Peptides against a protein of PDB entry 7AL2. Designs and how they scored, part 12

Target 1, 85 residues: chain A of PDB entry 7AL2
Amino acid sequence: YEIMLIRPKTIDDINYVVDQVLEESNPVILDLSFLEKESPANFKLAGEKIKQMRSNYGAEALLLSRCNDKNLIIIAPKGVSLVRK

## One batch from the design tools (peptide; made by RFdiffusion4, then SolubleMPNN)

Design b1_p10_6_s4 (from b1_p10_6, 4 letters changed)
Fold by OpenDDE base, seed 2:
Structure b1_p10_6_s4 (fold): chain B 85 residues (1-85), chain A 10 residues (1-10)
Amino acid sequence: as target 1 above (85 residues)
Amino acid sequence: NWEEIESLFE
């Protein structure tokens, strides 16, 4: 698999994340800071999609970093375990 | 908006 990195800006980007996780089985490291600032609606949508992937498809999500200009989350598809040592 | 992020991990 590949690890995708994206800072979503549009609904298309959000759907791209979903496709990467669910169809391609690729983990995605995403920075939600753009959506958080620029589109509360799409920020909420992104969150809902992550919840759906977790609830319905066994994806895992982990907050990597949050600071003034970053909101980094990794979402991993079922079969790719996120392990903190 | 932060509440939404926090809710992801509930």
Scores: peptide ipSAE 0.116, ipTM 0.740, DockQ to the pose 0.183
Fold by OpenDDE base, seed 4:
Structure b1_p10_6_s4 (fold): chain B 85 residues (1-85), chain A 10 residues (1-10)
Amino acid sequence: as target 1 above (85 residues)
Amino acid sequence: NWEEIESLFE
């Protein structure tokens, strides 16, 4: 698999993340800082998509870092385990 | 929006 890195800005970007996780089985490291600051609606949408992937497809999500300029989350498909030590 | 982020991991 490949690990995708994206800072989504649009709904198309959000759907790209979904496609990468569910169709391509690629983990995605997301920076949600743009959506959080610029589009509350799309930020909420991104969160809903992540929840759906977790609930319905066995994806896992992990918060990597949150600061003023970054909101980093990794979302991994079912076959890729995320472990925090 | 932190509440929304926190809810992602519940």
Scores: peptide ipSAE 0.149, ipTM 0.760, DockQ to the pose 0.185
Fold by OpenDDE base, seed 1:
Structure b1_p10_6_s4 (fold): chain B 85 residues (1-85), chain A 10 residues (1-10)
Amino acid sequence: as target 1 above (85 residues)
Amino acid sequence: NWEEIESLFE
């Protein structure tokens, strides 16, 4: 598999993330800082999609970094384990 | 919006 990196800016980007996780089985590292600042509605949508992938498809999500200019989250499809050492 | 982010990990 591939690890995708994206800073979503549009609904199309959000749907791209969903496709990568569910259809391609690729982990995605997301920076949600753009949506959080520029589109509360799409930020909420992104969160809902992540919750749905966790709840319905067994995806895992971890917060990687939260600072002034980044809001980094990794979401991994079922079958790809996220392990903290 | 931090509350929304936190909810991702519930």
Scores: peptide ipSAE 0.127, ipTM 0.745, DockQ to the pose 0.184
Fold by OpenDDE base, seed 3:
Parts: structure tokens; sequence; C-alpha cells
Structure b1_p10_6_s4 (fold): chain B 85 residues (1-85), chain A 10 residues (1-10)
């Protein structure tokens, strides 16, 4: 698999993330800082999509970093283990 | 917004 990195700005970007996780089985490192600042609606949508992937497809998510300039989350497909030490 | 982020890990 590949690890994808993206800072989504549009609904198309959000759907790209879903495709990477569910269809390509690739982990995705997301920076949600743009959506959080510029589009509360799409920020919420992104969160809902992540919840759906966790609930329905066994994806996992971890918070990597949150500060004024970054909101980093990794979402991994089923079969890729995320471990916090 | 932060509450939405926290809910991702429930």
Amino acid sequence: as target 1 above (85 residues)
Amino acid sequence: NWEEIESLFE
C-alpha cells in the first residue's frame, strides 16, 4: 500500500480520501486545517465520512497533531494497524 | 469544530 497525504479543500478532495481508504486500501494522513477554518460544513462532512468508514468498514483513525496551523489525522483501512506508544 | 474532531475517535 501507499500512504497518501492530503490537505482537502473541496468535496471532491473528501471523496478522494474515501476512495483511497476504501477502494485502494491506502492509509491517508489528512490535514483538516483548511476545512476547519474555511468551511465548517465541509469540515463536518469530512468527519462524518471518517465515522462512516470506521463504523462500516473497520477503518481506524488517530489524531497526530493539532495546533493553530495544523489539524493532522491519519485514517487507515482495515488490515493496517495504528499503534500509539 | 473541536467537538467534531474528538467524536472521530469515539
Scores: peptide ipSAE 0.154, ipTM 0.764, DockQ to the pose 0.184

Design b1_p10_7_s1 (from b1_p10_7, 5 letters changed)
Fold by OpenDDE base, seed 5:
Structure b1_p10_7_s1 (fold): chain B 85 residues (1-85), chain A 10 residues (1-10)
Amino acid sequence: as target 1 above (85 residues)
Amino acid sequence: SEVVEESISK
């Protein structure tokens, strides 16, 4: 698999993330900082999509970094284990 | 953020 990196800015970007995780089975390192600052609606949508992937498809999502400038999350498909040591 | 907290594992 590949690891995708994206800082989504649009709904298309959010759907791209979903496609990468569910259809391509690729982990995604996601920076939500743009959406959080620029679009509360799309930020909420992104969060809902992450929750749906976790609830319905066994995806995992871990926070990598959270500050004013970054909101980094890794989302992994069911077959990829995320471990925090 | 509530969205982040609810969406990710801790």
Scores: peptide ipSAE 0.100, ipTM 0.758, DockQ to the pose 0.809
Fold by OpenDDE base, seed 4:
Structure b1_p10_7_s1 (fold): chain B 85 residues (1-85), chain A 10 residues (1-10)
Amino acid sequence: as target 1 above (85 residues)
Amino acid sequence: SEVVEESISK
């Protein structure tokens, strides 16, 4: 698999993340800082999509970093384990 | 953020 990195800015970007995780089985490191600042609605949507992938498809998600200009989350498809030590 | 808290597992 590949690890994708993206800072979503649009709904298309959010759907790209979903496609990468569910269809391509690629982990995604995403920075939600743009959506959080510029589009509360799409920020909420992104969170809901992540929750849905966890609940319905066995995806796993970890917060990597939260700073003023970064909101980094990794989401991995089922079969790729995320471990915090 | 509730969005982040609800979306992540760890």
Scores: peptide ipSAE 0.105, ipTM 0.765, DockQ to the pose 0.748
Fold by OpenDDE base, seed 2:
Structure b1_p10_7_s1 (fold): chain B 85 residues (1-85), chain A 10 residues (1-10)
Amino acid sequence: as target 1 above (85 residues)
Amino acid sequence: SEVVEESISK
């Protein structure tokens, strides 16, 4: 698999994340800072998509870093284990 | 953010 990195800016980007996780089985490291600042609606949508992938498909998501300029989350498909220690 | 916290694992 590949690890995808993206800072989503549009709904198309959000859908790209979903496709990468569910269709391509690729983990995605995404920075939600753009959406959080520029579009509360799309930020909420991104969160809902992540929750749906977790609830319905066994994806897992972990916060990597949160500060003023970045909001980094990794979301992994069911076949990739994420462990925090 | 509640949105982020609800979507990620602890």
Scores: peptide ipSAE 0.102, ipTM 0.758, DockQ to the pose 0.802
Fold by OpenDDE base, seed 3:
Structure b1_p10_7_s1 (fold): chain B 85 residues (1-85), chain A 10 residues (1-10)
Amino acid sequence: as target 1 above (85 residues)
Amino acid sequence: SEVVEESISK
């Protein structure tokens, strides 16, 4: 598999993330800082999609970095385990 | 962020 890195800016980008995780089975490292600042609605949508993938498809998500200028999350498909030590 | 925390919480 491949690890995708993306800073989503549009709904198309959000749907791309969903496709990568569910259809391609690729982990995705997300930077949500653009959506958080520029589109509260799409920021909320991104969060809802992450929850849906976790609840319905066995995806797993971890926060990588949360600062005033960063909002990094990794989401992995069911076949890839994420471990924090 | 509430959205981020909720999205990644188990």
Scores: peptide ipSAE 0.101, ipTM 0.758, DockQ to the pose 0.575

Design b1_p10_7_s2 (from b1_p10_7, 4 letters changed)
Fold by OpenDDE base, seed 5:
Structure b1_p10_7_s2 (fold): chain B 85 residues (1-85), chain A 10 residues (1-10)
Amino acid sequence: as target 1 above (85 residues)
Amino acid sequence: SEVVEESIDK
């Protein structure tokens, strides 16, 4: 598989993340900082999509970094294990 | 439910 990196800015970008995780079975490292600052609605939507992938498809989501200019999350499809040492 | 289940951010 591949690891995708994206800082989503649009709904199309959010749907791209969903496609990568569910259809391509690729982990995604995404930065939600743009949406958090620029679009509360799309930020909420992105969060809802992540929750849905976790609850319905067994995806795993971990926070990597959170500060004023970063909101880095890794989302892994079921079968790709994220292990914290 | 929460968006993420765990954090490695320190």
Scores: peptide ipSAE 0.469, ipTM 0.881, DockQ to the pose 0.228
Fold by OpenDDE base, seed 1:
Structure b1_p10_7_s2 (fold): chain B 85 residues (1-85), chain A 10 residues (1-10)
Amino acid sequence: as target 1 above (85 residues)
Amino acid sequence: SEVVEESIDK
């Protein structure tokens, strides 16, 4: 698999994340800071999509870093384990 | 339900 990195700005970007996790089985390192600042609606949508992937498809999602200019989350498809040392 | 399961951020 590949690890995708993206800072989504549009609904198309959000859907791209979903496709990468569910269809391509690729982990995604995601920066939600743009949506959080620029589009409350799409930020909420992104969160809902992440929840859905966790609830319905067994994806894992962990917060990597949260600060003023970053909101980094890793989403891993089922079968790719996120292990903390 | 939370968006993420846990945080590794300090």
Scores: peptide ipSAE 0.469, ipTM 0.879, DockQ to the pose 0.235
Fold by OpenDDE base, seed 4:
Structure b1_p10_7_s2 (fold): chain B 85 residues (1-85), chain A 10 residues (1-10)
Amino acid sequence: as target 1 above (85 residues)
Amino acid sequence: SEVVEESIDK
């Protein structure tokens, strides 16, 4: 698999993340800071889709860093384990 | 439910 990096800015970007996780089985490192600042609706949508992938498809999501300029999350498909040392 | 399972930090 590949690890994808994206700072989504549009609904298309959000759907791209979903496709990468569910169809391509690729982990994605997300920076949600743009959506959080520029589109509360799409920020909420992104969160809902992450929760859906966790609940319905066994994806795993961890917060990597939350600060003023970044909101970094890794989401991994089922079968790719995220292990904290 | 929450968006993420947990958070990590240094």
Scores: peptide ipSAE 0.467, ipTM 0.880, DockQ to the pose 0.221
Fold by OpenDDE base, seed 3:
Structure b1_p10_7_s2 (fold): chain B 85 residues (1-85), chain A 10 residues (1-10)
Amino acid sequence: as target 1 above (85 residues)
Amino acid sequence: SEVVEESIDK
């Protein structure tokens, strides 16, 4: 698999993340800071999509960094284990 | 539920 990196700006970008995780089985490192600042509606949508992937498909999502200008999350498909040491 | 299940951020 590949690890995808994206800072989503549109609904198309959000759907791209869903496709990468569920159809391509690729982990995705996300920066949600653009959506959080520029589109509250799409920021909420992105969060809902992540929750749906966790609830319905066994994806795992972890917060990597949260500050004033960053909101970094990794989401991994079922079968890719995220291990904290 | 929350968006993420845990955090490694300080």
Scores: peptide ipSAE 0.465, ipTM 0.879, DockQ to the pose 0.231

Design b1_p10_7_s3 (from b1_p10_7, 4 letters changed)
Fold by OpenDDE base, seed 5:
Structure b1_p10_7_s3 (fold): chain B 85 residues (1-85), chain A 10 residues (1-10)
Amino acid sequence: as target 1 above (85 residues)
Amino acid sequence: DEVVEESISK
């Protein structure tokens, strides 16, 4: 598989993430900092999509970095284990 | 995961 990196800015970008995880079975490193600052609605939508992938498809999510300027999350499809130590 | 939830649901 491939590991995708994206900083989504639009709904199309959010849907791209969903496609990568569910259809392509690729982990995605996601920077939500743009949406968090520029679009509360799309930030909420992205969160809802992540929760749906976790609850319905066994995807796993892990926070990589959270500060004033960054919001990095990795989302992995079922079968790719994420471990935090 | 509470940390992830907090990050993505603000």
Scores: peptide ipSAE 0.042, ipTM 0.671, DockQ to the pose 0.174
Fold by OpenDDE base, seed 3:
Structure b1_p10_7_s3 (fold): chain B 85 residues (1-85), chain A 10 residues (1-10)
Amino acid sequence: as target 1 above (85 residues)
Amino acid sequence: DEVVEESISK
């Protein structure tokens, strides 16, 4: 598999993340800072998609960095283990 | 993970 990196800006970008995780089985490192600042509605949508992938498809999500200007999350498909030490 | 949920559910 490949690890994808993306800073989503549109609904198309959000759907790209879903496709990468569920169809391509690729982990995705997300920077949600653009959506959080520029589109509260699409930020919420991105969060809902992540929760859906966790609940329905066994994906796992882990916070990488959260501060005033960053919101970095990794989401991994089922079969790729995320370990926090 | 509550931290992830808090971050992504605003």
Scores: peptide ipSAE 0.042, ipTM 0.671, DockQ to the pose 0.173; fails the geometry check
Fold by OpenDDE base, seed 2:
Structure b1_p10_7_s3 (fold): chain B 85 residues (1-85), chain A 10 residues (1-10)
Amino acid sequence: as target 1 above (85 residues)
Amino acid sequence: DEVVEESISK
């Protein structure tokens, strides 16, 4: 698999993340900082889709870093283990 | 995961 990196800015980008995880089986490291600042609605949408992938498809998510201008999360498809130590 | 939920559920 490939690890995709993206800082979503649009709904298309959000859907890209979903496609990468569910269709391509690629983990995605995403920075939600743009959406958080620029679109509360799309930020919420992104979060909801992450939750849906977790709940319905066995995806796993892990917060990597949250600071000024960064909100980094990795979302991995089922079968790719995320381990926090 | 509580940490992820806190980060993305705002």
Scores: peptide ipSAE 0.041, ipTM 0.670, DockQ to the pose 0.172
Fold by OpenDDE base, seed 4:
Structure b1_p10_7_s3 (fold): chain B 85 residues (1-85), chain A 10 residues (1-10)
Amino acid sequence: as target 1 above (85 residues)
Amino acid sequence: DEVVEESISK
């Protein structure tokens, strides 16, 4: 698999993340800082998609960094283990 | 996960 990196800015970007995780089985490192600042609605949507992937498809998510200019989360498809040590 | 939930639902 590949590890994708994206700072989504649009709904298309959010759907791209979903496709990468569920269809391509690629982990994605997300920076949600743009959506958080520029579109509360799309930020919420992104969060909902992450929750859905976790609940319905066995995806796993882990917060990597939260600061003023970054909101980094990795989401991995089922079969790719994320371990916080 | 509390940390993830907090970060993605803020």
Scores: peptide ipSAE 0.041, ipTM 0.671, DockQ to the pose 0.177

Design b1_p10_7_s4 (from b1_p10_7, 6 letters changed)
Fold by OpenDDE base, seed 3:
Structure b1_p10_7_s4 (fold): chain B 85 residues (1-85), chain A 10 residues (1-10)
Amino acid sequence: as target 1 above (85 residues)
Amino acid sequence: SKVVEESISK
C-alpha cells in the first residue's frame, strides 16, 4: 500500500480521502488546518467522515500533532495497525 | 478542537 499525505481544501479532497482509505486501502496523513480556518462546515464534515470510517469500516485514527498552524491526523484502513508507544 | 477530539475518540 501507499501512505497518502494531503491538506484538504474542498469537499472533493475530503471524498478523495474516503476513497483512499476505503477503496484503495491506503493510510492517509491529513492536515485539517486549512478546513478548520477557512470552512467550519467542511471541517465538521471531514470529522464526520472520519468517524463514519471508524464506526462502519474498521478504520483507525490517531492525532499526530496539534498546534496553532497544524492539525495532523493519520487514518488507517482495517488491516493496518496504529500503535502509540 | 472538539471536532478533532470526537473524530479520533473511541
Scores: peptide ipSAE 0.356, ipTM 0.868, DockQ to the pose 0.556
Fold by OpenDDE base, seed 1:
Structure b1_p10_7_s4 (fold): chain B 85 residues (1-85), chain A 10 residues (1-10)
Amino acid sequence: as target 1 above (85 residues)
Amino acid sequence: SKVVEESISK
């Protein structure tokens, strides 16, 4: 598999993430900082999509880093284990 | 944020 990196800015980007995780079985490293700052609605949507992937498809998501300019999250499809030591 | 906390694992 591949690891995708994206800083989503649009609904199309959010849907791209969903497609990568669920259809392509690729982990995605997300930077949600743009949405958090610029679109509360799409930020909420992104969060809902992550929750749905976790709840319904066994995806796993982990916070990597949060600062003023970055909000980094990795989301992995079922079968790719994320371990925090 | 609440969105992040509710959406992801810690």
Scores: peptide ipSAE 0.351, ipTM 0.863, DockQ to the pose 0.806; fails the geometry check
Fold by OpenDDE base, seed 5:
Structure b1_p10_7_s4 (fold): chain B 85 residues (1-85), chain A 10 residues (1-10)
Amino acid sequence: as target 1 above (85 residues)
Amino acid sequence: SKVVEESISK
């Protein structure tokens, strides 16, 4: 698999993340900082999509970094284990 | 953030 990196700015970007995780089975390192600052609606949508992937498809999501400039989350498909040490 | 809190594993 590949690890995708993206800082989504649009709904298309959010759907791209969903496609990568569910269809391509690729982990995604996601920076939500743009959406959080620029679009509360799309920020909420992104969160809902992540939650849905976890609830319905066994995806996992871990926070990597949270600050004013970055909101980094890794999302992994069911076949990829995320381990916190 | 509530969105982040609900979206990530704990």
Scores: peptide ipSAE 0.357, ipTM 0.866, DockQ to the pose 0.730
Fold by OpenDDE base, seed 2:
Structure b1_p10_7_s4 (fold): chain B 85 residues (1-85), chain A 10 residues (1-10)
Amino acid sequence: as target 1 above (85 residues)
Amino acid sequence: SKVVEESISK
């Protein structure tokens, strides 16, 4: 698999993340800082999509880093284990 | 953020 990196700015980007996780089975490291700052609605949508992938498809997501400039989340498809130690 | 908290694992 590949690890995708993206800072979503649009709904198309959010859907790209979903496609990568569910269709391509690729983990995605995404920076939500743009959406958080520019679109509360799309930020909420991104969160909902992550929750849906976790709830319905066994994806898992962990916070990597949160600061003023970035909000990094990794979301992994089922079969890729994420462990925090 | 509640959005982040609800979307990610601790």
Scores: peptide ipSAE 0.349, ipTM 0.862, DockQ to the pose 0.798

Design b1_p10_8_s1 (from b1_p10_8, 6 letters changed)
Fold by OpenDDE base, seed 5:
Structure b1_p10_8_s1 (fold): chain B 85 residues (1-85), chain A 10 residues (1-10)
Amino acid sequence: as target 1 above (85 residues)
Amino acid sequence: SAEQEVFDLI
């Protein structure tokens, strides 16, 4: 698999993340800071998609970093294990 | 909420 890196800015970017996780089975490291600051509606949408992937498809997510400039999360498909040690 | 779920990730 590949690990995708993206800072989504649009709905198309959000859907790209969903496609990578669910259809391509690729983990995605995403920075939600743009959406959080510039589009609360799309930030909410991104959160809903993450919730759906976790609840319905067995995806996992971990917070990597949160600061003024970053809201970094890794989302992994069911076939890829995320382990915090 | 979806936002709170994101904030609660560890």
Scores: peptide ipSAE 0.216, ipTM 0.802, DockQ to the pose 0.197
Fold by OpenDDE base, seed 3:
Structure b1_p10_8_s1 (fold): chain B 85 residues (1-85), chain A 10 residues (1-10)
Amino acid sequence: as target 1 above (85 residues)
Amino acid sequence: SAEQEVFDLI
């Protein structure tokens, strides 16, 4: 698999993330800072998609960094373990 | 937990 890095800006980008995790089985590192600042509606949508992937497909999500300028998370498909030591 | 952190984020 590949590790994808993306800062989504549109609904198309959000759906691309879903496709990468569920269809391509690639972990994705997301920066949600653009959506949070520029589109609260799409920020909420992104969160809902992440929750759905966790609930329905066994995806796992982990917060990497949150500060005033960044909202970084990783979401991994089922079979890729995220371990926090 | 990590899941709770993500939940708090989104």
Scores: peptide ipSAE 0.147, ipTM 0.780, DockQ to the pose 0.725
Fold by OpenDDE base, seed 1:
Structure b1_p10_8_s1 (fold): chain B 85 residues (1-85), chain A 10 residues (1-10)
Amino acid sequence: as target 1 above (85 residues)
Amino acid sequence: SAEQEVFDLI
């Protein structure tokens, strides 16, 4: 698999993330900071998509970093384990 | 807040 890096700015980007996780089985490192600042609706949508992937497809999500400039999350498909040691 | 909502979702 590949690890994708993206800072989503549009619904198309959000759907890209979904496709990468569910269809391509690629982990995605997301920076949600743009959506958080520029589109509360799409920010919420992104979160809902993440929740749906977790609930319905066994994806895992982990907050990597949260600060004023970044909102970094990794979401991994079921086949890729996220481990905190 | 929207931020907290998203964090609660993940």
Scores: peptide ipSAE 0.185, ipTM 0.786, DockQ to the pose 0.166
Fold by OpenDDE base, seed 4:
Structure b1_p10_8_s1 (fold): chain B 85 residues (1-85), chain A 10 residues (1-10)
Amino acid sequence: as target 1 above (85 residues)
Amino acid sequence: SAEQEVFDLI
């Protein structure tokens, strides 16, 4: 698989993330800082999509870093295990 | 945020 990196800025980007996780089975490292700052609605949408992937498709998500200009998470599809040591 | 509460912290 590939590990995708994206800082989504549009709804199309959010849907791209969903496609990568669910259809391509690729983990995605996301920076949600743009959406959080520029579009509360799309930020909420991104979060809801992540929740749906976790609840309905067995995806896992971890918060990697939260600071003033970054909101980094990784979301992994079912079959790719995220392990905290 | 409410959305961040569902994610595990590293």
Scores: peptide ipSAE 0.204, ipTM 0.800, DockQ to the pose 0.154

Design b1_p10_8_s2 (from b1_p10_8, 5 letters changed)
Fold by OpenDDE base, seed 2:
Structure b1_p10_8_s2 (fold): chain B 85 residues (1-85), chain A 10 residues (1-10)
Amino acid sequence: as target 1 above (85 residues)
Amino acid sequence: SAEEEVFSLF
């Protein structure tokens, strides 16, 4: 698999993340800082998609970092486990 | 809020 890195800015980007996780089985490292700042609606949508992928498809999500300029989350498909040391 | 919804997942 590949690890995708994206800072989504649009609904198309959010759907791209979903496709990468569910269709391509690729983990995605997301920076949600743009959506958090520019679109509360799309930020909420991104969260809903993450929640849905976790609850319905066995994806795992982990918060990597939340700071002034980054909001980093990794979302992994069912076949890839995330382990915290 | 949007922040609460997203960050409550973690």
Scores: peptide ipSAE 0.486, ipTM 0.893, DockQ to the pose 0.157
Fold by OpenDDE base, seed 4:
Structure b1_p10_8_s2 (fold): chain B 85 residues (1-85), chain A 10 residues (1-10)
Amino acid sequence: as target 1 above (85 residues)
Amino acid sequence: SAEEEVFSLF
């Protein structure tokens, strides 16, 4: 698999993330900082998509970093384990 | 809030 890195800015970007996780089985490292600042609605949508991927498809998600200008989350498809040591 | 909604996942 490939690890995708994206800072989504649009709904199309959010849907791209979903495609990568569910269709391509690629982990995605997201920076949600743009959406958090610029669109509470799309930020919430991104969160809903993450919840759906976790609940319905066995994806895992982990918060990597949250600071003033970064909001980094990794989403892994089923079969790719995220482990905290 | 939207932030609470998202970050409550972690």
Scores: peptide ipSAE 0.494, ipTM 0.894, DockQ to the pose 0.155
Fold by OpenDDE base, seed 1:
Structure b1_p10_8_s2 (fold): chain B 85 residues (1-85), chain A 10 residues (1-10)
Amino acid sequence: as target 1 above (85 residues)
Amino acid sequence: SAEEEVFSLF
């Protein structure tokens, strides 16, 4: 698999993340800071998609970093486990 | 809020 890195800005970007996790089985390192600042609606949508991937497809999500300008999350498909040591 | 919803995931 590949690890994708993206800072989504649009709904298309959000759907790209979903496709990478569910269709391509690629983990995605995601920075939600743009959406958080610029579109509460799309920020919420991104969160809903993450919830759906977790609930329906066994994806895992981990918050990597949260600060003023960063909102970094890793989302892993079912076949890739995230382990915090 | 939108922020509350997203960060409640973690």
Scores: peptide ipSAE 0.490, ipTM 0.894, DockQ to the pose 0.153
Fold by OpenDDE base, seed 5:
Structure b1_p10_8_s2 (fold): chain B 85 residues (1-85), chain A 10 residues (1-10)
Amino acid sequence: as target 1 above (85 residues)
Amino acid sequence: SAEEEVFSLF
């Protein structure tokens, strides 16, 4: 698999993330800082999509870093294990 | 809030 990196800015970007995780089975490292600051609605939507992927498809998500300029999350498809040591 | 909803995932 490939690991995708993206800082979503639009709904199209959010849907791209969903496609990568569910269709391509690729983990995605997201920076949600743009949406958080510029579009609370789309930020919430991104969260809803992550919830759905976890609940319905066995995806796993971890928060990597949260600060003023970055909001880094990794979401992995079922079968890719995220481990904190 | 939207922030609380998203970050409650982790």
Scores: peptide ipSAE 0.486, ipTM 0.892, DockQ to the pose 0.157

